# Ledger of designs, part 1: peptides against a protein of PDB entry 7SFY

Scores and structures below are computed, not measured.

Target 1, 41 residues: chain A of PDB entry 7SFY
Amino acid sequence: ELFNLESRVEIEKSLTQMEDVLKALQMKLWEAESKLSFATC
Positions, changes and structure headers below are counted from each chain's first letter, unless a header gives other numbers.
Peptide ipSAE was made for these designs. It is ipSAE averaged over its two directions, with the distance scale d0 held at 1.0 Angstrom where the peptide's residues are scored. Compare it between designs on one protein only; published cut-offs may not apply.
A fold fails the geometry check if it doesn't show the stated peptide or something in it is severely misdrawn.

## One batch from the design tools (peptide; aimed at target 1 E19)

Design b1_p8_1_s2 (made by RFdiffusion4, then SolubleMPNN; its pose is not in this set)
Fold by OpenDDE base, seed 3:
Formats: C-alpha cells, structure tokens, sequence
Structure b1_p8_1_s2 (fold): chain B 41 residues (1-41), chain C 41 residues (1-41), chain A 8 residues (1-8)
C-alpha cells in the first residue's frame, strides 16, 4: 500500500461529506418526531 | 409532511448505513496512518 | 452519488 497526502485528503473529504449527510438525516428525524401528532377521535 | 413508522425506520436504516461507512473510513485512515513509514536515505 | 442522494 501507498499512503500519501493526497490519499489522506481524499479520505477526509469523504468523511466530511458523510458527516454532513448524517447531520442532515438526524436533524430531519428529530424535526419529524418533534412535529409528530397523535391521532384524536 | 407525513411521518409514520415506515418513514422513521427508513431514515434509521440510512443512518446506520452511513455510520457503518464512516466507521470503515475512519478505521482505514487510522490503519494507514499507523503504518505510515518515513523515507530513509 | 449515493451520499448526494441521501442528503437531498
């Protein structure tokens, strides 16, 4: 294997992108659940 | 918007998948850096 | 990408 600066930067960019999506999904989940209403008769 | 059990399950599945990829990338980064060798003359 | 699709 060969690990260099370019490889590290590429991996870190992927990590950052994944984290951004995770945060977005977590926020959507929280907002959806916080707005959840209960059925009434 | 409509939030139900199916929606929540789908979001959580996506979150889990993203977390698995994050962990894999973090592990690869750590392993690569831990094996990093320095040039010798 | 799959990541972009998930964020959208």
Amino acid sequence: as target 1 above (41 residues)
Amino acid sequence: as target 1 above (41 residues)
Amino acid sequence: SKIAELKA
Scores: peptide ipSAE 0.097, ipTM 0.597, DockQ to the pose 0.048
OpenDDE base, seeds 1, 2, 4, 5: peptide ipSAE 0.090, 0.095, 0.085, 0.094; ipTM 0.599, 0.598, 0.588, 0.603

Design b1_p8_1_s3 (made by RFdiffusion4, then SolubleMPNN; its pose is not in this set)
Fold by OpenDDE base, seed 3:
Structure b1_p8_1_s3 (fold): chain B 41 residues (1-41), chain C 41 residues (1-41), chain A 8 residues (1-8)
Amino acid sequence: as target 1 above (41 residues)
Amino acid sequence: as target 1 above (41 residues)
Amino acid sequence: SRIAELKA
């Protein structure tokens, strides 16, 4: 296995993309929970 | 959009999966860089 | 993927 600049850049790009998705999911979770309310009867 | 226990569990599962992949990629990057050496001539 | 679907 050879590691070079191209490989590093590709891995870092993947990391960034996954971080963006993680943040998006965390935001959605937080927003959903922040708006959660108990049912009333 | 409805948020319930099932939705929360599914989102958290996805978050965990992505974190695992992130950690794996970070480990690979670190290991690759740690083993990187300069060419000699 | 499921992850992509959740983000969307």
Scores: peptide ipSAE 0.127, ipTM 0.582, DockQ to the pose 0.054
OpenDDE base, seeds 1, 2, 4, 5: peptide ipSAE 0.106, 0.120, 0.116, 0.118; ipTM 0.475, 0.583, 0.583, 0.590

Design b1_p8_5_s4 (made by RFdiffusion4, then SolubleMPNN; its pose is not in this set)
Fold by OpenDDE base, seed 4:
Order: sequence, then C-alpha cells, then structure tokens
Structure b1_p8_5_s4 (fold): chain B 41 residues (1-41), chain C 41 residues (1-41), chain A 8 residues (1-8)
Amino acid sequence: as target 1 above (41 residues)
Amino acid sequence: as target 1 above (41 residues)
Amino acid sequence: SRIRRLKA
C-alpha cells in the first residue's frame, strides 16, 4: 500500500463525509420519532 | 411515510453499522499513519 | 487527530 499526505487527506475527507451522513440520519430518526404516534387498538 | 418500532429499530441498526464502519476506517487510518515513513530524497 | 477522536 501507498500512504502519503494525499491519501490521508482523502481518507479524512471520506470519514468526515460519513460523519455528515450519520448526523443527517440521526436528525431524520429524531424527526420521525418526534412525529410518531402510537395506535394500541 | 410509515414509522413504527420496526422502522426505528432498523434505522438504529443502520446507524450503528455505519458507526462501526467509521471506527474501522479510523483504525485503518491510524494504522497507516503509524506505519508511514517519509522519504525526502 | 480530530478524525480519530470522532466517536470519543
């Protein structure tokens, strides 16, 4: 494997992107839960 | 949209899975950086 | 790094 500054930067960018997606999904989950209504019968 | 317990559980599982991937990538990055050697000439 | 501390 080849690892250098460019590779590190790219990997960190990808990790940040995934973090952004996670945060977005967390927000969507919260929104869905906040709107959730329960029907028992 | 339909949101219920099953949907919530599935979303949370997906979020956890993504977090696992993030952690794995963090470890890979750390490993790569720890092994990194620099050649100036 | 910040990345390695993401879930800290």
Scores: peptide ipSAE 0.118, ipTM 0.581, DockQ to the pose 0.138
OpenDDE base, seeds 1, 2, 3, 5: peptide ipSAE 0.091, 0.121, 0.106, 0.096; ipTM 0.575, 0.588, 0.495, 0.577; seeds 1, 2 fail the geometry check

Design b1_p8_7 (made by RFdiffusion4)
Pose (drawn by RFdiffusion4):
Structure b1_p8_7 (pose): chain A 41 residues (1-41), chain B 38 residues (1-38), chain P 8 residues (1-8)
Amino acid sequence: as target 1 above (41 residues)
Amino acid sequence: FNLESRVEIEKSLTQMEDVLKALQMKLWEAESKLSFAT
Amino acid sequence: RISTLKSL
């Protein structure tokens, strides 16, 4: 039970971490999309 | 992470792919840790 | 999305 809880804790911790990393990545990607979109009309 | 130039967009896009690549492994690692904890 | 941008 203890091991299970330690797992679930470290799991959902990095799940939020991955959430934070991807959404900043999605924001910069949107900037690049707008850049190449406007540039190539 | 620059977008001033086409060269920089290219370097920046590859960095984002490398980041996603790391995310995919982290996702799989999480899939396994969870499967092993049920 | 990234691959589409790199193809431009």

Design b1_p8_7_s4 (made by RFdiffusion4, then SolubleMPNN; from b1_p8_7, 3 letters changed)
Fold by OpenDDE base, seed 5:
Structure b1_p8_7_s4 (fold): chain B 41 residues (1-41), chain C 41 residues (1-41), chain A 8 residues (1-8)
Amino acid sequence: as target 1 above (41 residues)
Amino acid sequence: as target 1 above (41 residues)
Amino acid sequence: RLQELKSL
């Protein structure tokens, strides 16, 4: 395997992208749960 | 939109999977950088 | 890094 600066930068960019998606999904989950209302009898 | 327990569980599973991938990629990055050797003159 | 993510 050949590891160089370009490869490192690409991996770090991918990690950042995944973290952004995680943040978005966690925010959506929080919104959904905050809106959750229970049926009343 | 309909939010229920099944939907919540599915979102949390997806988040867990993404976190596992992030951990793996960070470990690979650490390995690559730890192995990095510089050319000597 | 992941620890901070989980706290969001």
Scores: peptide ipSAE 0.090, ipTM 0.572, DockQ to the pose 0.102
OpenDDE base, seeds 1, 2, 3, 4: peptide ipSAE 0.084, 0.085, 0.090, 0.086; ipTM 0.580, 0.584, 0.576, 0.580

Design b1_p8_8_s3 (made by RFdiffusion4, then SolubleMPNN; its pose is not in this set)
Fold by OpenDDE base, seed 3:
Structure b1_p8_8_s3 (fold): chain B 41 residues (1-41), chain C 41 residues (1-41), chain A 8 residues (1-8)
Amino acid sequence: as target 1 above (41 residues)
Amino acid sequence: as target 1 above (41 residues)
Amino acid sequence: SLREKLLS
C-alpha cells in the first residue's frame, strides 16, 4: 500500500486511542492493588 | 469489586495483548515511513 | 472508534 499523510494520521490516531485505553487499564490495576487487603482471620 | 489473583491476571493479559498490538502498529508505521519516497518529476 | 471497542 502507498504511504501518505492520511494513512499516517490514521495510524497515529489508533496508537493514541490504544495508549489511552492502556493508561485506563493501568490505573484500574493500580486502584485494585491499592485496595487489596489480606484476610486477618 | 473485590481484587483477587484472577482479576489481576486478567487485566495483565489484556495489557500485554494491547502492548503487542501497539508494537505491531509502531512497526508498520516505521516500515511505511522507511519506504516513503519523493516524486522526482 | 478503537477506544470505544476496547472499553466496551
Scores: peptide ipSAE 0.133, ipTM 0.580, DockQ to the pose 0.057
OpenDDE base, seeds 1, 2, 4, 5: peptide ipSAE 0.105, 0.122, 0.133, 0.122; ipTM 0.574, 0.570, 0.574, 0.568

## One batch from the design tools (peptide; made by RFdiffusion4, then SolubleMPNN; aimed at target 1 L25, target 1 (a further copy) R8 M18; its pose is not in this set)

Design b1_p9_2_s1
Fold by OpenDDE base, seed 3:
Structure b1_p9_2_s1 (fold): chain B 41 residues (1-41), chain C 41 residues (1-41), chain A 9 residues (1-9)
Amino acid sequence: as target 1 above (41 residues)
Amino acid sequence: as target 1 above (41 residues)
Amino acid sequence: IKELKEKLS
């Protein structure tokens, strides 16, 4: 298996990008739920 | 903005999938680094 | 991934 600095940098870049997307999804979920209304009697 | 149970389920599904990929990437990074060798005199 | 982030923003 091949490994060098370029490979490490690319993997860490991908990790960072996924973390950013996760944060965005979590924010969108929070926003969606904050706007949810419930039926009442 | 529209929100219902189906939307929440889909977002949570996406979050779970991304977390799984993050874990896989972190494992691959660890494996790659564990196999890295250095030049010696 | 960049595309996904943009779509969610």
Scores: peptide ipSAE 0.088, ipTM 0.585, DockQ to the pose 0.041
OpenDDE base, seeds 1, 2, 4, 5: peptide ipSAE 0.076, 0.084, 0.074, 0.071; ipTM 0.573, 0.587, 0.574, 0.567

Design b1_p9_4_s1
Fold by OpenDDE base, seed 2:
Order: structure tokens, then sequence, then C-alpha cells
Structure b1_p9_4_s1 (fold): chain B 41 residues (1-41), chain C 41 residues (1-41), chain A 9 residues (1-9)
């Protein structure tokens, strides 16, 4: 099993991409929850 | 567009799952890099 | 880390 610079860069790019997705989903969750209102009279 | 408790829970579960994946990938990266050695004489 | 920051939000 060989690990080199190319492999490291590839993994780091994937991690960054996933972090961006997480951020986006957290923002969507925040937006959705901020719009949610409780039923009241 | 409707957002409710079920949707919120679903999204939060997905976020948690992705965070776990990120953690796992970071660990794999660390392990791989820790094993990497530079060519020397 | 950035991931920890995201998780903490």
Amino acid sequence: as target 1 above (41 residues)
Amino acid sequence: as target 1 above (41 residues)
Amino acid sequence: SRIQELKAK
C-alpha cells in the first residue's frame, strides 16, 4: 500500500468538499427552523 | 413548503452521520500520512 | 479545526 502527495491532496479535497456540504446543510436547517412557528391561538 | 419535527430530526441525523464520516476520513488521512516517509539515503 | 467549528455551530 502506497501513499503519496497525490493521494493526500485527493483526500484533503474530498474532506473540504464534505465540509462545504455540511455547512450548506446546517444553513438549510437553520433557515428551516427559523421559519418554523409553533401553533398558537 | 412545510417543515416539521420529523424533517428536522431527519436532517440532524444526516448531519451527524456526515460528521462521523468526516472524522473517519480525517483519521485515515492521519494514519496514512503518519506512515509516509520521505526518501533518504 | 474547521470540522470542529462546523460541528459546534
Scores: peptide ipSAE 0.100, ipTM 0.557, DockQ to the pose 0.107
OpenDDE base, seeds 1, 3, 4, 5: peptide ipSAE 0.096, 0.079, 0.096, 0.093; ipTM 0.557, 0.472, 0.569, 0.547

Design b1_p9_4_s2
Fold by OpenDDE base, seed 4:
Structure b1_p9_4_s2 (fold): chain B 41 residues (1-41), chain C 41 residues (1-41), chain A 9 residues (1-9)
Amino acid sequence: as target 1 above (41 residues)
Amino acid sequence: as target 1 above (41 residues)
Amino acid sequence: SRIQELKSK
């Protein structure tokens, strides 16, 4: 298999997309935790 | 929608999986670049 | 790495 400019760009694009999803998940987690209320007696 | 311990754990699991994929892609890119040879005259 | 930067936010 060959590695060329197009392959590098494609992999870097995938990395960027993964980072975007990671950030989105982190934001969702943060938002959910910010809304969290604990049961109290 | 409810946020509970299970939801938090599930989101964190997803984050971990995404991180693993990111690392794998980074390693693949590094490996490919390490093997890259340039055309020469 | 970038991933570690994201984790540290």
Scores: peptide ipSAE 0.102, ipTM 0.563, DockQ to the pose 0.102
OpenDDE base, seeds 1, 2, 3, 5: peptide ipSAE 0.094, 0.101, 0.095, 0.096; ipTM 0.553, 0.560, 0.470, 0.552

Design b1_p9_6_s1
Fold by OpenDDE base, seed 2:
Formats: structure tokens, sequence, C-alpha cells
Structure b1_p9_6_s1 (fold): chain B 41 residues (1-41), chain C 41 residues (1-41), chain A 9 residues (1-9)
């Protein structure tokens, strides 16, 4: 298989994109759990 | 909006899945860069 | 999006 600068840049872009999505999901989870209330009578 | 145990579990599963993909991409990048050779005469 | 990124592996 061939590896060049273009493929390296593309992989690094994909990594960055996934890190951003991870952070967004973590924030969504935090917000959702922070808003969570337990059922009370 | 509604948040319950099912939605929490689903978000946590998604986070784990993305972390796994991140690790896989990082390993792929490492392998590719480790194999990279520069053109020489 | 995850599927697309995963397919790049």
Amino acid sequence: as target 1 above (41 residues)
Amino acid sequence: as target 1 above (41 residues)
Amino acid sequence: KIKELKSKL
C-alpha cells in the first residue's frame, strides 16, 4: 500500500474530527445528566 | 426533552465506540508513518 | 459520520 502526504493529512483530519465529536458527545452527556431528575412522589 | 437510563446508556456506548475508532486511527497513522520512506535518488 | 470515519481504516 502507498502512503503519502495526502493520506497522512486525511487521517489527521479524521482524527481531529472524531476528537471534536467525542468532546461534543461528552458535553451532551454532561448536560443531560446534569438535568436529570429522579422521579419523586 | 426527555432523558432516561436508556438514552444515557446509548450515549455512553457511542462514546466508547468513538474512543475505539480514535485508537484504531491513531494506530493506523503510527503504522503508516512508521513505514513512510522519503524519495531518494 | 462514525461509519464514514470507520471505513477509512
Scores: peptide ipSAE 0.075, ipTM 0.568, DockQ to the pose 0.050
OpenDDE base, seeds 1, 3, 4, 5: peptide ipSAE 0.062, 0.046, 0.073, 0.053; ipTM 0.570, 0.562, 0.571, 0.571

Design b1_p9_6_s2
Fold by OpenDDE base, seed 3:
Structure b1_p9_6_s2 (fold): chain B 41 residues (1-41), chain C 41 residues (1-41), chain A 9 residues (1-9)
Amino acid sequence: as target 1 above (41 residues)
Amino acid sequence: as target 1 above (41 residues)
Amino acid sequence: KIQELKSKL
């Protein structure tokens, strides 16, 4: 298996991008659920 | 903004998928770095 | 794949 600085940089870049999206999705989920209302009698 | 059970399910599915990929990438990075060797004299 | 998940925003 080939591993060098370029490979490490690309993996870390991908990890960072996923973490950013994960945080954004978690915020969006929280915002959406905070605005959820229930039917009442 | 539209929010319903379908939207919540899709967001949670995306979060789960990202977490799975993140874990896999972290494992691959660890494995790659564990196999790294240095030049010696 | 990351961009696909990002599109859920």
Scores: peptide ipSAE 0.089, ipTM 0.583, DockQ to the pose 0.051
OpenDDE base, seeds 1, 2, 4, 5: peptide ipSAE 0.078, 0.084, 0.084, 0.086; ipTM 0.585, 0.586, 0.588, 0.578

## One batch from the design tools (peptide; aimed at target 1 L25, target 1 (a further copy) I11 L22)

Design b1_p10_4 (made by RFdiffusion4)
Pose (drawn by RFdiffusion4):
Structure b1_p10_4 (pose): chain A 41 residues (1-41), chain B 38 residues (1-38), chain P 10 residues (1-10)
Amino acid sequence: as target 1 above (41 residues)
Amino acid sequence: FNLESRVEIEKSLTQMEDVLKALQMKLWEAESKLSFAT
Amino acid sequence: KLSELKEKAE
């Protein structure tokens, strides 16, 4: 039970971490989309 | 992470892809740790 | 490449 809880804790911790990393990635990606979109009309 | 030039967009897009590549492995690692904890 | 990266990001 203890091991299970340690797992679930470290799991969902990095899940939020991956959430934070991807959404900043999605924001810059949107900037690049707008850049190449406007540039190539 | 620069978009001033086409060269920088290219370098920046590859960095994003390398980041996603790391994220995919982290996701799989999480899939397994969870499967092993049920 | 940008479209492919968008699909992967989604």

Design b1_p10_4_s3 (made by RFdiffusion4, then SolubleMPNN; from b1_p10_4, 6 letters changed)
Fold by OpenDDE base, seed 5:
Structure b1_p10_4_s3 (fold): chain B 41 residues (1-41), chain C 41 residues (1-41), chain A 10 residues (1-10)
Amino acid sequence: as target 1 above (41 residues)
Amino acid sequence: as target 1 above (41 residues)
Amino acid sequence: RLEELKKLLS
């Protein structure tokens, strides 16, 4: 196993990108739930 | 745009999976850094 | 890849 600066930078870049995607998913979930409606008779 | 229970479950499943990947990446980063050594002369 | 997902979901 080898670790160098390039490896660290690449991992942290991936972490940041995934955190952004997580935030987007959470926002979409919130928006979807905020628009949820219930059928009425 | 349509939201139903299946959509919510799918989004939350994706969120959970991505959080697990984030944790794994953070652990790998920690392990890599903990093994980092410096060249000496 | 992840950026594409972000754009799709945001």
Scores: peptide ipSAE 0.075, ipTM 0.547, DockQ to the pose 0.055
OpenDDE base, seeds 1, 2, 3, 4: peptide ipSAE 0.065, 0.065, 0.063, 0.063; ipTM 0.542, 0.537, 0.535, 0.525

Design b1_p10_5_s3 (made by RFdiffusion4, then SolubleMPNN; its pose is not in this set)
Fold by OpenDDE base, seed 4:
Structure b1_p10_5_s3 (fold): chain B 41 residues (1-41), chain C 41 residues (1-41), chain A 10 residues (1-10)
Amino acid sequence: as target 1 above (41 residues)
Amino acid sequence: as target 1 above (41 residues)
Amino acid sequence: SRIQELKEKL
């Protein structure tokens, strides 16, 4: 199989996008846990 | 919307899986670049 | 964190 500049750029773009999704999910997790209310009954 | 233990566990599992994919892609990128041959013509 | 370490290696 061929690996060239286009392939590398595509992989790096995908990695960056996954990193962005990870950051977004981490923030959502923090927000969700910040709003988590425990049962008081 | 409700956030409970099940939701948190699901999100954390997804985060872990994405982390694993990121690591795998980083390794593949390294392997691909290690095998990259430049045009010598 | 492990995620931050992964980000730094990108």
Scores: peptide ipSAE 0.126, ipTM 0.541, DockQ to the pose 0.102
OpenDDE base, seeds 1, 2, 3, 5: peptide ipSAE 0.127, 0.135, 0.125, 0.124; ipTM 0.550, 0.546, 0.540, 0.544; seeds 1, 2 fail the geometry check

Design b1_p10_7 (made by RFdiffusion4)
Pose (drawn by RFdiffusion4):
Structure b1_p10_7 (pose): chain A 41 residues (1-41), chain B 38 residues (1-38), chain P 10 residues (1-10)
Amino acid sequence: as target 1 above (41 residues)
Amino acid sequence: FNLESRVEIEKSLTQMEDVLKALQMKLWEAESKLSFAT
Amino acid sequence: LEEKITELKE
């Protein structure tokens, strides 16, 4: 039970970490989309 | 992470791909740790 | 580069 809880804790911790990393990646990607979109009309 | 130039967009886009590549492995690692904890 | 953005979006 203890091991299970340690797992679930370290799991959902990095899940939020992955959420934070991706969504900053999605924001910069949107900037690049707008850049190449306006540039190539 | 620059978008001033086409060369920089290219370098920046590859960095984002490398970042997603790291994310996919972290996702799989999480899939397994969870499967092993049920 | 547009194709690369499409790939990354996918």

Design b1_p10_8 (made by RFdiffusion4)
Pose (drawn by RFdiffusion4):
Structure b1_p10_8 (pose): chain A 41 residues (1-41), chain B 38 residues (1-38), chain P 10 residues (1-10)
Amino acid sequence: as target 1 above (41 residues)
Amino acid sequence: FNLESRVEIEKSLTQMEDVLKALQMKLWEAESKLSFAT
Amino acid sequence: ELLEKLEELK
């Protein structure tokens, strides 16, 4: 039970970490989309 | 992470792909740790 | 190529 809880804790911790990493990635990707979109009309 | 030039967009887009590549492995690692904890 | 790269990342 203890091991299970340690797992679930370290799991969902990096899940939010992955959420944070990606959504900043999605924001910069949007900037690039707008850049190449406007540039190539 | 620059977008001033086409060369920078290219370098920046590959960095984002490398980042996603790291994310995919972290997702799989999480898939397994969880499967092993049920 | 850069536009294709963007589509790949999506």

## One batch from the design tools (peptide; made by RFdiffusion4; aimed at target 1 L25 W30, target 1 (a further copy) L25)

Design b1_p11_4
Pose (drawn by RFdiffusion4):
Structure b1_p11_4 (pose): chain A 41 residues (1-41), chain B 38 residues (1-38), chain P 11 residues (1-11)
Amino acid sequence: as target 1 above (41 residues)
Amino acid sequence: FNLESRVEIEKSLTQMEDVLKALQMKLWEAESKLSFAT
Amino acid sequence: LREKADELEEK
């Protein structure tokens, strides 16, 4: 039970970490989309 | 992470792909840790 | 890259 809880804790911790990393990545990606979109009309 | 130039967009886009590549492994690692904890 | 990012977000 203890091991299970340690797992679930370290799991969902990096899950929110992966959420934070991707959504900053999605924001910059949107900037690039707008850049190449406007540039190539 | 620059977009001033086409050369920089290219380097930046590849960095984002490398980042996604790291995220895919982390997702799989989470898939397994969880499967092993049920 | 957008498709890959959206698919990964959904997972």

## One batch from the design tools (peptide; aimed at target 1 M18)

Design b1_p12_4 (made by RFdiffusion4)
Pose (drawn by RFdiffusion4):
Structure b1_p12_4 (pose): chain A 41 residues (1-41), chain B 38 residues (1-38), chain P 12 residues (1-12)
Amino acid sequence: as target 1 above (41 residues)
Amino acid sequence: FNLESRVEIEKSLTQMEDVLKALQMKLWEAESKLSFAT
Amino acid sequence: LSEKVTELKEKA
């Protein structure tokens, strides 16, 4: 039970970490999309 | 992470792909640690 | 480069 809880804690911790990493990644991807979109009309 | 030039967009896009590549492994690692904890 | 942005958007 203890091991299970330690797992679930470290799991959902990095799940939020991955959420944070990607959504900043999606924001800069949007900037590039707008850049190449406007540039190539 | 620059978009001033086409050269920088290219370098920046590859960095984002490398980041996603790291996220895919982290997702799989999470898939397994969870499967092992049920 | 535009195609690359689309590919990365699909993966994200």

Design b1_p12_5_s2 (made by RFdiffusion4, then SolubleMPNN; its pose is not in this set)
Fold by OpenDDE base, seed 3:
Structure b1_p12_5_s2 (fold): chain B 41 residues (1-41), chain C 41 residues (1-41), chain A 12 residues (1-12)
Amino acid sequence: as target 1 above (41 residues)
Amino acid sequence: as target 1 above (41 residues)
Amino acid sequence: MKKLEELMKKIE
């Protein structure tokens, strides 16, 4: 495999996309947990 | 959408998978850059 | 999860 500018840009783009999805999942987890209702006794 | 233990576990599983892929991408980027040959003058 | 699956395939 040849490493060039195109390959680097594509990897960096993929990293950015994954970081954005991670942030979105973390926010969804936080929102879900914040809305968690505990069983009332 | 109902938040329950199953939903939490699934989100946490997805987060872990994404972190593993991020680490792998970072390693691939490092390896690619480490193998980069500069044009010799 | 499609975006993650696509990214996983790119790293393989």
Scores: peptide ipSAE 0.082, ipTM 0.563, DockQ to the pose 0.062
OpenDDE base, seeds 1, 2, 4, 5: peptide ipSAE 0.081, 0.080, 0.079, 0.078; ipTM 0.557, 0.560, 0.565, 0.555

## One batch from the design tools (peptide; made by RFdiffusion4; aimed at target 1 Q26, target 1 (a further copy) L29)

Design b2_p13_5
Pose (drawn by RFdiffusion4):
Structure b2_p13_5 (pose): chain A 41 residues (1-41), chain B 38 residues (1-38), chain P 13 residues (1-13)
Amino acid sequence: as target 1 above (41 residues)
Amino acid sequence: FNLESRVEIEKSLTQMEDVLKALQMKLWEAESKLSFAT
Amino acid sequence: SEELLEKIEELKE
């Protein structure tokens, strides 16, 4: 039970971490999309 | 992470792909740790 | 990247 809880804790911790990393990545990607979109009309 | 030039967009897009590549492994690692904890 | 985010949210749920 203890091991299970340690797992679930470290799991959902990095799940939020992966959320934070991807959404900043999605924001910069949107900037690039707008850049190449306006540039190539 | 620049978008001033086409050369920089290219370098920046590859970096984002490398980042996604790291995220996919982290996701799989989480899939397994969880499967092993049930 | 959106599909990866959906997978991450589903796994978190």

## One batch from the design tools (peptide; aimed at target 1 R8, target 1 (a further copy) L25)

Design b2_p14_3 (made by RFdiffusion4)
Pose (drawn by RFdiffusion4):
Structure b2_p14_3 (pose): chain A 41 residues (1-41), chain B 38 residues (1-38), chain P 14 residues (1-14)
Amino acid sequence: as target 1 above (41 residues)
Amino acid sequence: FNLESRVEIEKSLTQMEDVLKALQMKLWEAESKLSFAT
Amino acid sequence: EFLEKVEELKEKVE
């Protein structure tokens, strides 16, 4: 039970971490989309 | 992470791809740790 | 798509 809880804790911790990393990745990707979109009309 | 030039957009897009590549492995690692904890 | 998988996995963890 203890091991299970340690797992679930470290799991969902990095799940939020991955959330944070990607959504900043999605924001910069949107900037690039707008850049190449306006540039190539 | 620049978008001033086409050369920088290229370098920046590859970096984002490398980041996603790291994310896919972290997702799989999480899939396994969880499967092993049930 | 990747975030959907992260959300589904988070729900399973909860």

Design b2_p14_3_s2 (made by RFdiffusion4, then SolubleMPNN; from b2_p14_3, 7 letters changed)
Fold by OpenDDE base, seed 1:
Structure b2_p14_3_s2 (fold): chain B 41 residues (1-41), chain C 41 residues (1-41), chain A 14 residues (1-14)
Amino acid sequence: as target 1 above (41 residues)
Amino acid sequence: as target 1 above (41 residues)
Amino acid sequence: SLLEKIRELRSKVS
């Protein structure tokens, strides 16, 4: 395991990417839930 | 795009997985930063 | 900071 500045930068980049994906998924979740329909009698 | 209950469940699972990875990466970031050393004269 | 923002996001997800 390398513990240097380059490793830190790489991790931070990964965190940023995941943050963006999380936001996207949260929006997708909201969209999906808003489109759920329930059977009615 | 399918917008049903199954899709919601899948998204929620993905969100949970990503949250766990984010936590892991945060810890790795902390570890990496704590191990950085600076050149001294 | 990014980390603080991520922590906020995590709290929303969980």
Scores: peptide ipSAE 0.106, ipTM 0.533, DockQ to the pose 0.120
OpenDDE base, seeds 2, 3, 4, 5: peptide ipSAE 0.102, 0.105, 0.099, 0.094; ipTM 0.521, 0.475, 0.527, 0.514

Design b2_p14_3_s4 (made by RFdiffusion4, then SolubleMPNN; from b2_p14_3, 6 letters changed)
Fold by OpenDDE base, seed 5:
Formats: structure tokens, sequence, C-alpha cells
Structure b2_p14_3_s4 (fold): chain B 41 residues (1-41), chain C 41 residues (1-41), chain A 14 residues (1-14)
């Protein structure tokens, strides 16, 4: 395994991108669930 | 936009997968940085 | 790749 500045920056960029996607997915899940209607008796 | 049980489950699975990858990447970053040596004066 | 996996997962809801 080799690690240098470029590698670190790339990993950190990837982490940030994934966190952004996670947040987006969580938001969409919240939005979708908030719109969910339920059948009642 | 359409949302049902299957959609919710799929989204939650995706979220979990991304969280797992995030954790793995964070671990790798920690490991790599812990092995990093610094030049000093 | 990681990037492709991110895109794949995001596409589940985007």
Amino acid sequence: as target 1 above (41 residues)
Amino acid sequence: as target 1 above (41 residues)
Amino acid sequence: SLLEKIRELKSKVS
C-alpha cells in the first residue's frame, strides 16, 4: 500500500461525495415517506 | 414520484450499503494516515 | 468503481 497527498485528497473527495449522496438519499426517503398515505378502516 | 414498501426497502438498503462503504473508507483513511511519515527540519 | 457505486445508489431515488 502506498499513500501520499494525492491519494489522501482523492479518498477525502470520495468520502465527501458519498456523504452528500447519503444526505440526498435520506432527504428523498423523508420526502417520500412524508407523502405516503395510509388506508384506514 | 411513486413510493411503496418495496421502494422504501430498496432505498434503505442503499443507504445502509453507502454507510458501510463510508465506514470502510474512513477506516482505510485512518490506517493510511496513521502510517504516514513526515519530513521534519 | 466507487464512483459508479455512488451513482448507482443515488439513482435509486433520484
Scores: peptide ipSAE 0.119, ipTM 0.533, DockQ to the pose 0.056
OpenDDE base, seeds 1, 2, 3, 4: peptide ipSAE 0.105, 0.108, 0.101, 0.102; ipTM 0.527, 0.526, 0.515, 0.527

Design b2_p14_4 (made by RFdiffusion4)
Pose (drawn by RFdiffusion4):
Structure b2_p14_4 (pose): chain A 41 residues (1-41), chain B 38 residues (1-38), chain P 14 residues (1-14)
Amino acid sequence: as target 1 above (41 residues)
Amino acid sequence: FNLESRVEIEKSLTQMEDVLKALQMKLWEAESKLSFAT
Amino acid sequence: ELLEKIEELKEKTE
């Protein structure tokens, strides 16, 4: 039970971490999309 | 992470791909740790 | 898609 809880804790911790990393990545990607979109009309 | 130039967009897009590549492995690692904890 | 998978896995973990 203890091991299970340690797992679930470290799991959902990095799940939020992966959330934070991907959404900043999605924001910069949007900037690039707008850049190449306007540039190539 | 620059977008001033086409050269920089290219370098920046590859960095984002490398980042996603790291995220895919982290997702799989999480898939396994969880499967092993049920 | 990757974010949806991360959200689904988070829900299962909870």

